# Designs tried in a protein design run: peptides against a protein of PDB entry 4JHK. Part 119

Target 1, 212 residues: chain A of PDB entry 4JHK
Amino acid sequence: EDYKIQSFDLETQKLLKTALKDPGSVDLEKVSSVIVDQSLKDQVFSREAGRICYTIVQAEAKQTNGSVFRRNLLNRLQQEFKAREETRKRSTQEWVCLVSFICNIFDYLKVNNMPMVALVHPVYDCLFRLAQSDALKNEEEVDCLVLQLHRIGDQLEKMNVQLMDELFNLLRDGFLLQEDLSSMGRLLLLEILEFRAGGWKLSDTAQKYYYS

## One batch from the design tools (peptide; made by RFdiffusion4, then SolubleMPNN)

Design b2_p19_6_s4 (from b2_p19_6, 11 letters changed)
Fold by OpenDDE base, seed 1:
Structure b2_p19_6_s4 (fold): chain B 212 residues (1-212), chain A 19 residues (1-19)
Amino acid sequence: as target 1 above (212 residues)
Amino acid sequence: SAEEAKRENRILALNTVLS
């Protein structure tokens, strides 16, 4: 398979490729750290990172019945999550990359073909932070929020519909009441409100309105 | 599979709008 790892140096690419094929032969803590570090810099890679992580997890499970990589990955994610406010203050870009990465891990890393329960609250916490008024005024954060909800909103709702209702109450209030939203931000909030209302699907009319 | 394909198409469309 072809994984988008061209942004890494050759040595790191080799490390990642080896982890994908023979995870028992590499330092999986180092591998997890490299993936997280790059995901915090590149939102596009963060999506690919989820796929890479899934593959490594599967490979290690088959090879040694181990879970060293997953444990290290989740530990690093927890560290970054705890420091999320500092990250947001330092760099909005890194903050939205962090959120994207956590959401992508939630999307790709399944336990017994089910979402990881341990990630549900951290994901919601990130989305709730993006739904605060100080974040909704930032278009980059709104973009991230709406994108993640399109990707994993239906799954998250199945895990906890009450939290999703609370989240969308904030989004509705933001759309209706917040004065300093950008035009694009307001449009995106409207779209995601309609998206959920339609069962996490878009009608043909909505598709043409928003995306054509 | 069909639903997943539709989902991916929606995500791609969103990414295009947001880019």
Scores: peptide ipSAE 0.023, ipTM 0.557, DockQ to the pose 0.024; fails the geometry check
Fold by OpenDDE base, seed 5:
Structure b2_p19_6_s4 (fold): chain B 212 residues (1-212), chain A 19 residues (1-19)
Amino acid sequence: as target 1 above (212 residues)
Amino acid sequence: SAEEAKRENRILALNTVLS
């Protein structure tokens, strides 16, 4: 399998490759920290990090019946989540990467083939932050919000439909009432509103409207 | 999967058409 780890130095690449194949022979706390650090600064890696983490979790479970990597990963993720407002103020790029990473972990890191319940509220909290007026005016944050909802919106709704309704109330208000949205931002909000209304699917008519 | 790839490229596709 191909993993997008070319952005790391050679020593770190070796560490990650070993973790993927022989997790018992490496410091899994260090591995988790490296993955989180890179996910916060590299958009390409952040997108693929969930798959890598899933593979390491499966490898450790198979080899030692352990869960050291997952525990360390989630502990670090919780720390970053708690500091999310400071991260957003410091760097929009890091904030967007953090949200993307949390959503990817939710999407890929299943427990007994089910979403991790512990991640539901953190994911919603991040999406609600992106749905605030001060975030909706930033195209980078709108892109992130819409992308995550396309990817995991249907799964999140199954976990808590009330929170999803509240989130989309904010998005509708943003689409209709917020004056400083870009044209692209407004159209992206409209698209995601229609996407959910269609059962998290795009109709043939909508496909033609938005993509042709 | 093809569906996953489609989801991840939706923003890019919209930007291309609407730009």
Scores: peptide ipSAE 0.026, ipTM 0.607, DockQ to the pose 0.022
Fold by OpenDDE base, seed 4:
Structure b2_p19_6_s4 (fold): chain B 212 residues (1-212), chain A 19 residues (1-19)
Amino acid sequence: as target 1 above (212 residues)
Amino acid sequence: SAEEAKRENRILALNTVLS
């Protein structure tokens, strides 16, 4: 399987490729740090990062029955999560990259084919932060929010429907009541409201309206 | 699976709109 790691230098690419095939032969703490660092500055990489992380986790489990990579990854992720408000204040771009990364890890890093329960509340916390009025007025944050809900909303709801209801109450209020939303932001909120209402599926009509 | 494929298609469609 090919992974999109061309954005890294050749040395780092080699490190990642080795980690994917023979994780026991590399410094997995370093590997996790490299992946997190890149994910925090490149939202496009976040999706790929999830796949890479899952593969490394599986490879290490199979090779040594170990979980060094996962532990290091989650520890670093927790550190970044704890500092999320500071990150948001410093850079909206870094903040949405962080959210994207956390959500993609939730999406890909399954344990025994199950979502990682420990990530449920952190993910919701990030989404709730994006759903606040001061965030909804920023189109970049709305883009991130809606994208993540499209990707993992159905899974998150299965984990905690009450939190999802509360989140979407905020989104409905934002859509209806907030005056300083961009036109695109308002459209995206409407779309995601309809998306959930349709069971996290798009009707033919909605598909044509929003994406055609 | 078919459901996974549909999900990916939705993600791709959204990415197109957001671009």
Scores: peptide ipSAE 0.026, ipTM 0.551, DockQ to the pose 0.024; fails the geometry check
Fold by OpenDDE base, seed 3:
Structure b2_p19_6_s4 (fold): chain B 212 residues (1-212), chain A 19 residues (1-19)
Amino acid sequence: as target 1 above (212 residues)
Amino acid sequence: SAEEAKRENRILALNTVLS
């Protein structure tokens, strides 16, 4: 399996590979910190980090029945989540990487084959922040919002349909009423509105309309 | 990964339409 860790230096790649195979032989707190740090800098890695994290969690559970990695990962994630407004102010890129990372962890890091309930509200909070007017005018944030909804929207809706309805009310209002959306931003919002309306899939007619 | 590629391609396709 390819874990897409090319963005790390060779020494860190070795550390991660060791963590994947023999987590007891490495500092799992350091591993978790490295993964989070890189996820905030590299969106390509950020969206794939969940698979790596899940594999390490499973490897540690099998090896020692421990959960040191998961605990450290989630603690660091919570710290970054709490500081999300400062992160957004500092760097839009780091902010969208953070959202992508949180959503990817939600997508891959299952507990007993179920989504982590504790991540539901943090994920929605991030998506609601992206759905505010000051974020919708930024194409990078709209790209992130729409991408995450394509990725995990159906799963999130199953966890809380009321929050999803509220979120999409904001997106509809943004599409219809906000004047400073880019053309791409408005088109992306329309597409995701239709995507959900179609049961989280795109009809052949819509596919032709948007992408032919 | 296949689904992720599909999502990225959709965004790229939109850019092509609007360019």
Scores: peptide ipSAE 0.030, ipTM 0.601, DockQ to the pose 0.020

Design b2_p19_7_s4 (from b2_p19_7, 15 letters changed)
Fold by OpenDDE base, seed 5:
Structure b2_p19_7_s4 (fold): chain B 212 residues (1-212), chain A 19 residues (1-19)
Amino acid sequence: as target 1 above (212 residues)
Amino acid sequence: GDEALKEVDEELLKELLEE
């Protein structure tokens, strides 16, 4: 398998490659920190990071039946989650990267093809924050919200349909009642409302928009 | 792969719930 890690220096690349093949021979706390730090800066890497993390988790479990990497990873995520309001105030870009990363971890770090229950509420909390009026007026936050719902909305709903209903009530109200939405923001809210109503399936038009 | 994670995941969840 080929992993996209060219953004790191050569030493760090070597560290990551070794972690993927022989996790017992490296400092897995350091590995987790490097991955989280980069994911908070780059959404493109954040998506790749989910795949990398899952591979390392599997490799460590198989090699030593250990969970050092995943424990450190999730602990760091929890720390960042707790400080999410401060992060949002400091940088909208870092905030949406944080949300994206948490959602990617939810998407990739599965056990027996099931998501980690412990991540359900943190993910919803992030999405609910993005659904508040002060966030909906920011197109960057709306982009993030809609992107995550496209990627993992169906999985989240399966975990807790009541929370999803509450979330979409906020999105519907935002679409209908909030006056300071951007044109694109309003369009994206409408699209995601229709996306869920359609059973979380992309239309041909939506497919071209998001993935072409 | 995932089968090996079952027991590990249970321990991890226990740790997270204790925090």
Scores: peptide ipSAE 0.022, ipTM 0.619, DockQ to the pose 0.348
Fold by OpenDDE base, seed 1:
Structure b2_p19_7_s4 (fold): chain B 212 residues (1-212), chain A 19 residues (1-19)
Amino acid sequence: as target 1 above (212 residues)
Amino acid sequence: GDEALKEVDEELLKELLEE
């Protein structure tokens, strides 16, 4: 299977490729750090990162019955999550990358074909933060919020419908009452409200936009 | 949710091996 890791230097690419095939032969703590660092800089990579992480977790479990990679990955994720307000204050770009990464890990790092229960509240906390008035006025944050809800909203709702209802109450109020939304932001909020109301089913056009 | 990620590693490993 091919993985999109062209953004890394050749040495790091080799490290990642080896981790995917023979995780016992590399420093998996270093591998996890590299993946998290890059995911915090590049939203495009964060989607691929989720798939890469899942593959490495499976490979290490099968090869050595180990969990060094996942342990380090989740520990780093927890640290970044705890510092999310500081990250948002420092850089909106890093903040939306963090949210994207957490959501993609939620999407790909499944156990018995089920999402990790431990990630449910952290994901909702991030989405609720994006749904606050000070975030909804920023198009970059709205883009991130709507993108994640398109990708994992149906899964999140299955985990906790009450939180999803509360989240969408905020989005509805933002759409109807908030005056400083961008034109695109307002359109995206309307679209996601209708998307959930329609049972989280994407049209063919929307499918191409979010997953191409 | 701040402390939720740290405690799930062993459980997840067991479940992964059953897949």
Scores: peptide ipSAE 0.019, ipTM 0.549, DockQ to the pose 0.066
Fold by OpenDDE base, seed 2:
Structure b2_p19_7_s4 (fold): chain B 212 residues (1-212), chain A 19 residues (1-19)
Amino acid sequence: as target 1 above (212 residues)
Amino acid sequence: GDEALKEVDEELLKELLEE
């Protein structure tokens, strides 16, 4: 299986490759830190990071029935989540990367195709934060919000439809009532409203936009 | 496989809930 890790130096690439094949032979705490750090810098990588994390989790479980990597990963994720407001204040880019990473971890770290229940509320908390008026006026945050909902909205709704309804109430209100939305932001909100209304089904055009 | 992951997941969930 091919993983997109070209952004790392050769030593780190080797570390990651070894973690994927023989997790017991590497420092899995370090591996988790590297993945999280890069995911906080590169939103595109966060998608790949989820897949990588899933593979490492499975590999470690199979090899030693261990969970060192996953524990360290989730602990770091929790730390970043708790500091999310400070992160947002410091850098919108880092904030949306954090949200993207959390959402991708939710998407990929599944057991028997089921998401971790413990991640449901943290994910919603992030999305609700993005749905606040001060965030909706920022196109970068709206883009992140809509992207995540395209990727995991259907799964999240299955986990808690009430929270999803509440979230979309905010999005609808933002679309209808908020005056300082960007043109693109407004379009994205409309699109995601229609996307959910259509049962979370993607058009070919939307597929290319969000997954290419 | 999945069974091992399920057990690991339960432990992790406990850890997350305790913090």
Scores: peptide ipSAE 0.021, ipTM 0.619, DockQ to the pose 0.427
Fold by OpenDDE base, seed 4:
Structure b2_p19_7_s4 (fold): chain B 212 residues (1-212), chain A 19 residues (1-19)
Amino acid sequence: as target 1 above (212 residues)
Amino acid sequence: GDEALKEVDEELLKELLEE
């Protein structure tokens, strides 16, 4: 299986490849840190990061029945989550990367093919933050919000439909009432409102676009 | 493997509840 890790230097690529095949032979704390750091810089990588993380978790479980990598990963994720407001103030780009990464971890890092319950509220908290008026006026944040809802909205709703209803009430109000939305932002909100109303189903064309 | 994964989930949940 091929992984998209070309953004890393050769030494780090080797480290990641070794972690995927023989996790017991590398510093898994370092590996987790590298993945998180890169995910905070590259939103595209965050998608791949979820898949990589899942593979490493599975490999370690099979090799040593250990969970060192996942523990370190989730600890780092929690640290970043707690500091999310500071991150947002410092860099919108890093903030949306953080949200994207958390959502992708939720999507890929499943236990018994089920999402981790512990990640449900953190994910919703991030999405609710993106749904606030001060965030909706920023197209980059709207892009992130809509993208994540396309990717994991159906799963999140299954975990807590009440929170999803509340979230979409905010999105509806933003679409209808907020005046400082960008044209694209408004279109994206409309699209995601319709997407949920349609049962979270993407056309083949839309699926290729959002999951490419 | 599954047991180890569940333990991590429980630990994370505990930490989140302590916030």
Scores: peptide ipSAE 0.023, ipTM 0.627, DockQ to the pose 0.912

Design b2_p19_8_s1 (from b2_p19_8, 8 letters changed)
Fold by OpenDDE base, seed 4:
Structure b2_p19_8_s1 (fold): chain B 212 residues (1-212), chain A 19 residues (1-19)
Amino acid sequence: as target 1 above (212 residues)
Amino acid sequence: SNLEKNKELEKTLPEFEVL
């Protein structure tokens, strides 16, 4: 497979390619670190990062029956998660990249073809933070929230419908009651409310209405 | 169940603290 790693320097690209093929021959802690670092800067890469991480996990399991990479990855992810409020204060861009990365790891890093239970509450916590009034007024945060719900909302609901109901209660309140939403933010909230109500699907008509 | 199997597998993974 071809992986989108052109944003890295050539040495790092070689490191990543080697990790994908022969994970036992590289420092997997370093590999996890560079993936996380780049994912915190590039929201587009964070999507690819999930796929890369899954491949490395599978390669290591097959080669040595080990889990060094996954352990290091999740340790780093936990560190970033714990520091999420400080990250948000420092940089909205890094904050939404962090949320995107966590959600993409949830989406790709399956265990027995199921989402990791350990990531369910952290993901919801991030989405709940994005659903607070101070975040909903920021279009970049609303974009992130809606994007993640489009990607993994159905999976998250399957893991915990009660939390999803609570989250969407906040989103509905934001849509109806918050005065300082941008026009686009309000539109996105309405769209995602209808998206879930429709079973996490959009009709062609709705797609054109909201995104044309 | 698959859920129970996953819970067992995840015992070896780092725990996430929800703030």
Scores: peptide ipSAE 0.095, ipTM 0.754, DockQ to the pose 0.125
Fold by OpenDDE base, seed 3:
Structure b2_p19_8_s1 (fold): chain B 212 residues (1-212), chain A 19 residues (1-19)
Amino acid sequence: as target 1 above (212 residues)
Amino acid sequence: SNLEKNKELEKTLPEFEVL
């Protein structure tokens, strides 16, 4: 498989490639740290990072029946999650990268082909934070929120429909009642409301309306 | 169930705490 890791320097690329093929031969703590660090800087990479992480997890399990990489990855992720409000205050960009990464790990890092239960509430907590009034007025945060719901909303709902209902109540209220939404933000909220209402699917007509 | 099996496997993994 080909992985998009061109954003790293050559030495780090080699490290990652080795981790993918022979995880027992590298420092997996370092590998996890590098992946998290880059994911916190590049939202686009976070999607690929999820896939990379899953591959390394599988490779290590197969090779040594170990879980060093996954353990270190999740520990680091938990640390970043706990500091999420500080991150948001420091940099909106880093905050949305963090949310994106957590969501992508939820999406890709399956256990027996199922989402990790431990990640459900953290993911919802991030999305609920993005659904607050102070976040909804920021288009970058709305973009992130809507993107994640498009990617993993159906999976999250299966894990906890009550939380999803509560989340979308906030989004509905934001769409209807909040005055300082951007035009695009309001449009995105409407789209995601309709997306869920349609069973996490978009009609061709709706696709043209929102994205053409 | 598959969910139950998954929960058992996750007991050995780090857990997240919502603040």
Scores: peptide ipSAE 0.069, ipTM 0.734, DockQ to the pose 0.123
Fold by OpenDDE base, seed 5:
Structure b2_p19_8_s1 (fold): chain B 212 residues (1-212), chain A 19 residues (1-19)
Amino acid sequence: as target 1 above (212 residues)
Amino acid sequence: SNLEKNKELEKTLPEFEVL
């Protein structure tokens, strides 16, 4: 199985490949750190990172019945989450990468085929932050918000429908009332409102309208 | 249920602090 890790140097690629096959033979704290660091810089990689993380977790569980990698990964994520406002202030790009990565971890790191309950509120906190007026005016943040809701919105709603209702109240208000939205931002908000209303699905006609 | 089993297992895992 191939993983998209070309952005790393050869030594790090070797480390990651070894972690995927023989996690007991490498420093899993270092592996987790490398994955998080790159995910905070590259949103495309953050999606692949979720898959990589899941594979390493499964490999370690099978090999040693251990959870060292997952523990280190989640500890690092918590640190980044706690500092999210400072990250947003410093760099919108890093902020949306952080949100994307947390959402991807929520999506991929299932336990007994269920989402991690501990990640539900942190994910919602990130999405609520993106739904604030000062964030909705930034197209990059709207892109991130809508992308995550497309990917994991249905799963999140199953975990807490009340929070999802509250979130979409903010999105509706933003769409209807906020004057400084970009044309693309407004279009994306409308699309995601319709997406949820349609049971987290988009009709072929709507797909063509919004994305052709 | 799997959800209940997950909740019990997660007690031993790092938790995110909600701000």
Scores: peptide ipSAE 0.045, ipTM 0.724, DockQ to the pose 0.126
Fold by OpenDDE base, seed 1:
Structure b2_p19_8_s1 (fold): chain B 212 residues (1-212), chain A 19 residues (1-19)
Amino acid sequence: as target 1 above (212 residues)
Amino acid sequence: SNLEKNKELEKTLPEFEVL
């Protein structure tokens, strides 16, 4: 299978390719660090990173019954999550990359076809931060929020419907009451409100209205 | 070896925890 790793140098590409096929022969701590570092800089890679991580986890489990890669990956994610406010202050781009990456890991790294419970609250915490007034006025943060809810909102709601209700109360209030939203931001909030109301699906009418 | 190093890491690295 082909993975989108052309953004890395050749040495790192070889490292990643080897990790995907023979994880026991490489430094999995280094592999996890490289993936996290790149995911914090490139939102496009974040989606691919989730798939890569899943493959490495499966390969290591099959080869050695180990979980070194996953444990190291999650440890690094926890460190980045703890520092999320500092990251946001430093760079909105890095912040939305972090949120995107955490959400993608939530989506891909499942245990027995279920999301990792340990990631539920961290994901909600990130989304709630994006739903605050100071974040809703930033189109990059609104884009990130709406994108993640499109990707994992249905799964996340199944894990905790009360938190999802609270989150969408904030989004509704932002849509109705916040005056400094961009026109696109307001449109995106309306769309995601309708998306959830429709059972996390887009109607044909909505598809034409929002994405034509 | 990298395999040996990985085995050592398995014993010592924590997983993500709910804060």
Scores: peptide ipSAE 0.044, ipTM 0.587, DockQ to the pose 0.846

Design b2_p19_8_s2 (from b2_p19_8, 8 letters changed)
Fold by OpenDDE base, seed 1:
Structure b2_p19_8_s2 (fold): chain B 212 residues (1-212), chain A 19 residues (1-19)
Amino acid sequence: as target 1 above (212 residues)
Amino acid sequence: SNLEKNLEREKTLPEFEVL
């Protein structure tokens, strides 16, 4: 019921609150832009952003049978995705925020209780980029990769098991062969390999080993 | 956009769930 929007100024908070309840009375393009901008700066907000976006989409559909917000949101997301390499070069933090945001949108914005097919390949593209050797040696990128796979890996695999197999081949090779992984990075890769092997679940023993 | 076009081929209205 309550949304974590304290990071915004008061005017923007009002805008977001109005969008959540009466989306037809606000500029939904502006709302989408504000949400994306903040999600690119704050990885914690990116998860909340998914929930906020879902609520606005439903509210607009109910009120006007429209999809202006979702269209603008996804268009902006596509723009950021296309520029992902430039973003990564500029700021690892912004890059992992972008990946987190895309994955959270994939997780929350469903149609007929199904993930949006249009987001499947963009999500995989981001995860594959994080699975490259230059990214695996960066603990911040490994953290992001493993976090997203914990959140949406099971859903993503259902959409395309072949790509998931290819992704995990890279992760296995990174774990076994890459010499410049951090100790934590190597541990995280091992955990996620075990996580998938266990049907996207951790045994009680594994839970204690990795997170206690 | 490509994302928009792909989504138009899906059902446009989400299922309403109580949050």
Scores: peptide ipSAE 0.022, ipTM 0.602, DockQ to the pose 0.051
Fold by OpenDDE base, seed 5:
Structure b2_p19_8_s2 (fold): chain B 212 residues (1-212), chain A 19 residues (1-19)
Amino acid sequence: as target 1 above (212 residues)
Amino acid sequence: SNLEKNLEREKTLPEFEVL
C-alpha cells in the first residue's frame, strides 16, 4: 500500500515504509517524532499522517502486541497541546496544523471502531479556542475550525452533546454579533451552523452555494 | 478483531489536561 510521504528525504521515507511493515525493526520513538514534526508544518500531510499512524499501530500490535508507537505519539501530542497558546502566539499556521493533527488522530486512531475518550476534551478545547473572538477574526483559524467540524463534528457530538451545544452557541454569537469577521469567515460560520442543523450533512444545493 | 481487542485491553491512557 502506498502512502504520501514525498515531503521527507529518502532515508526518512525508508524509515517510515519499514515502520509500516516491520515496526519492530525501527526506532518507533523516532518515527513518531518525525511524523509529528512534519504534521505541525504541513496540514495536507496531517491527514495522511493519521492513516499512517493507524497502520503502524496495527502493525505493531500484530507483530509484538505492543503499543510503543502509540504511546510516544500521544505523549508528544500532549506536550504540544499543553504549549498550544505559545504556539498560537508564535505562528497561526503552526497552531492550526496542531489542531488539525489532533483532530486527525482522533479520527483515525479508533479502537473497536470507537474514538479515544482521552482525546475528546483536548479536541473540544482546541475548537473552543478557535471559537473565541480573537480567533474568529482570523480567516485561517476559521478555516481550520470549520474543516475539523466537517470531518469529526458528528463523532464529537456523539461523545458529548453538551459541549457541542456550547461550542455552537459561541459560533452563532460570533456570526451574529462580531463585527470584525472577514466576509469569508462569516460565510463559513453560517455554513457550519447549517451543516450541523442538517444532521452534519450538506445538500447539493447548499454545496453549490457555499463552495462553487 | 484481535488487534482491536488487544488494544482495548491495554492500560487506559490518561486524558490530557484541560487548560
Scores: peptide ipSAE 0.028, ipTM 0.642, DockQ to the pose 0.135
Fold by OpenDDE base, seed 2:
Structure b2_p19_8_s2 (fold): chain B 212 residues (1-212), chain A 19 residues (1-19)
Amino acid sequence: as target 1 above (212 residues)
Amino acid sequence: SNLEKNLEREKTLPEFEVL
């Protein structure tokens, strides 16, 4: 399998490749830190980071029946999550990368083919934060919000429909009532409202309307 | 406000359960 790790230097790429194949031969704490650090800087990598993490988790489980990588990953993720407001204040880009990464971990890092329950509320918390009026006025945050909902909205809803209803109430209100949305932001909110209403699917008509 | 409610909710979030 090919993993999008070209953004790392060659030494780090080697480290990651080794972790993917022979996790017992590398410092898995270091590996987790490298992945998180890069995910906070690069949203493109953040998208793939979940898959990489899952592969490493599986490799370690098979090799040693261990979970060192996952523990370190989640510990670091929790640290970043706790500091998310400060991150948002410092850099919108890093904030949306963090959200993206958390969502991707939720998406890929399955346990018994199910999402980790422990990540449900953290994910929703991030999305709720993006759904606040101060965030909805920022197109970059709206982009992130809508992107994540497209990716994992159906899974999240299955985990907690009440929170999803509450979230979309905020999005509806934002769409209808908030005056300082960008044109694109408003369009994206409308699209995601329709997306969920359609069972987390985009109709052919909607596809043509929004993306032609 | 919704923002205030969200912030208060964030304060009460449980810690990650590391598996």
Scores: peptide ipSAE 0.031, ipTM 0.491, DockQ to the pose 0.058; fails the geometry check
Fold by OpenDDE base, seed 4:
Structure b2_p19_8_s2 (fold): chain B 212 residues (1-212), chain A 19 residues (1-19)
Amino acid sequence: as target 1 above (212 residues)
Amino acid sequence: SNLEKNLEREKTLPEFEVL
């Protein structure tokens, strides 16, 4: 399959392509760093990055039964997660890219066809941060929150329904009580509340109401 | 890292598939 890596220079593209096919021949720490760095700048790439990461993990496991790439990836994610508040202060865009990337890794990087338990709390922590009053007033953060819940909400709920209930309590409170929400933000919160209530599905009628 | 430690505790291998 083709991977969307055209945004990288030719040398980096070669590096990534080699990592996908022959991970033992490249510096997998460097590969992980390149992927994370780009994912923190481009939310669209962060989605593709999840797929790329999964492929590299499988290729390395098959070739050497190793997990160097995954360890480096998770280590970098941990570092970025720990620094998330500083990232948010520096750049809202980088912050939402970070959240998006972590969620995409959760979505794609399955182990034994199951989500990684190690990522559950970090994902929830990010979503809870986006659900705070100071974040809900920012459309970029609301967009990110709602997008991730649309993508992985059902999976995440299966991992911990109690945390999901708590998260949606915050979202409901924000919708009902917070005065400085944008019109779009308020609409998105209402939609996602309805989305979960409907079993993480959107009816055709609701689709037209919210997105037409 | 905490993430790595949690992963090691899972002791689960990836399921191989063709992408």
Scores: peptide ipSAE 0.019, ipTM 0.588, DockQ to the pose 0.050

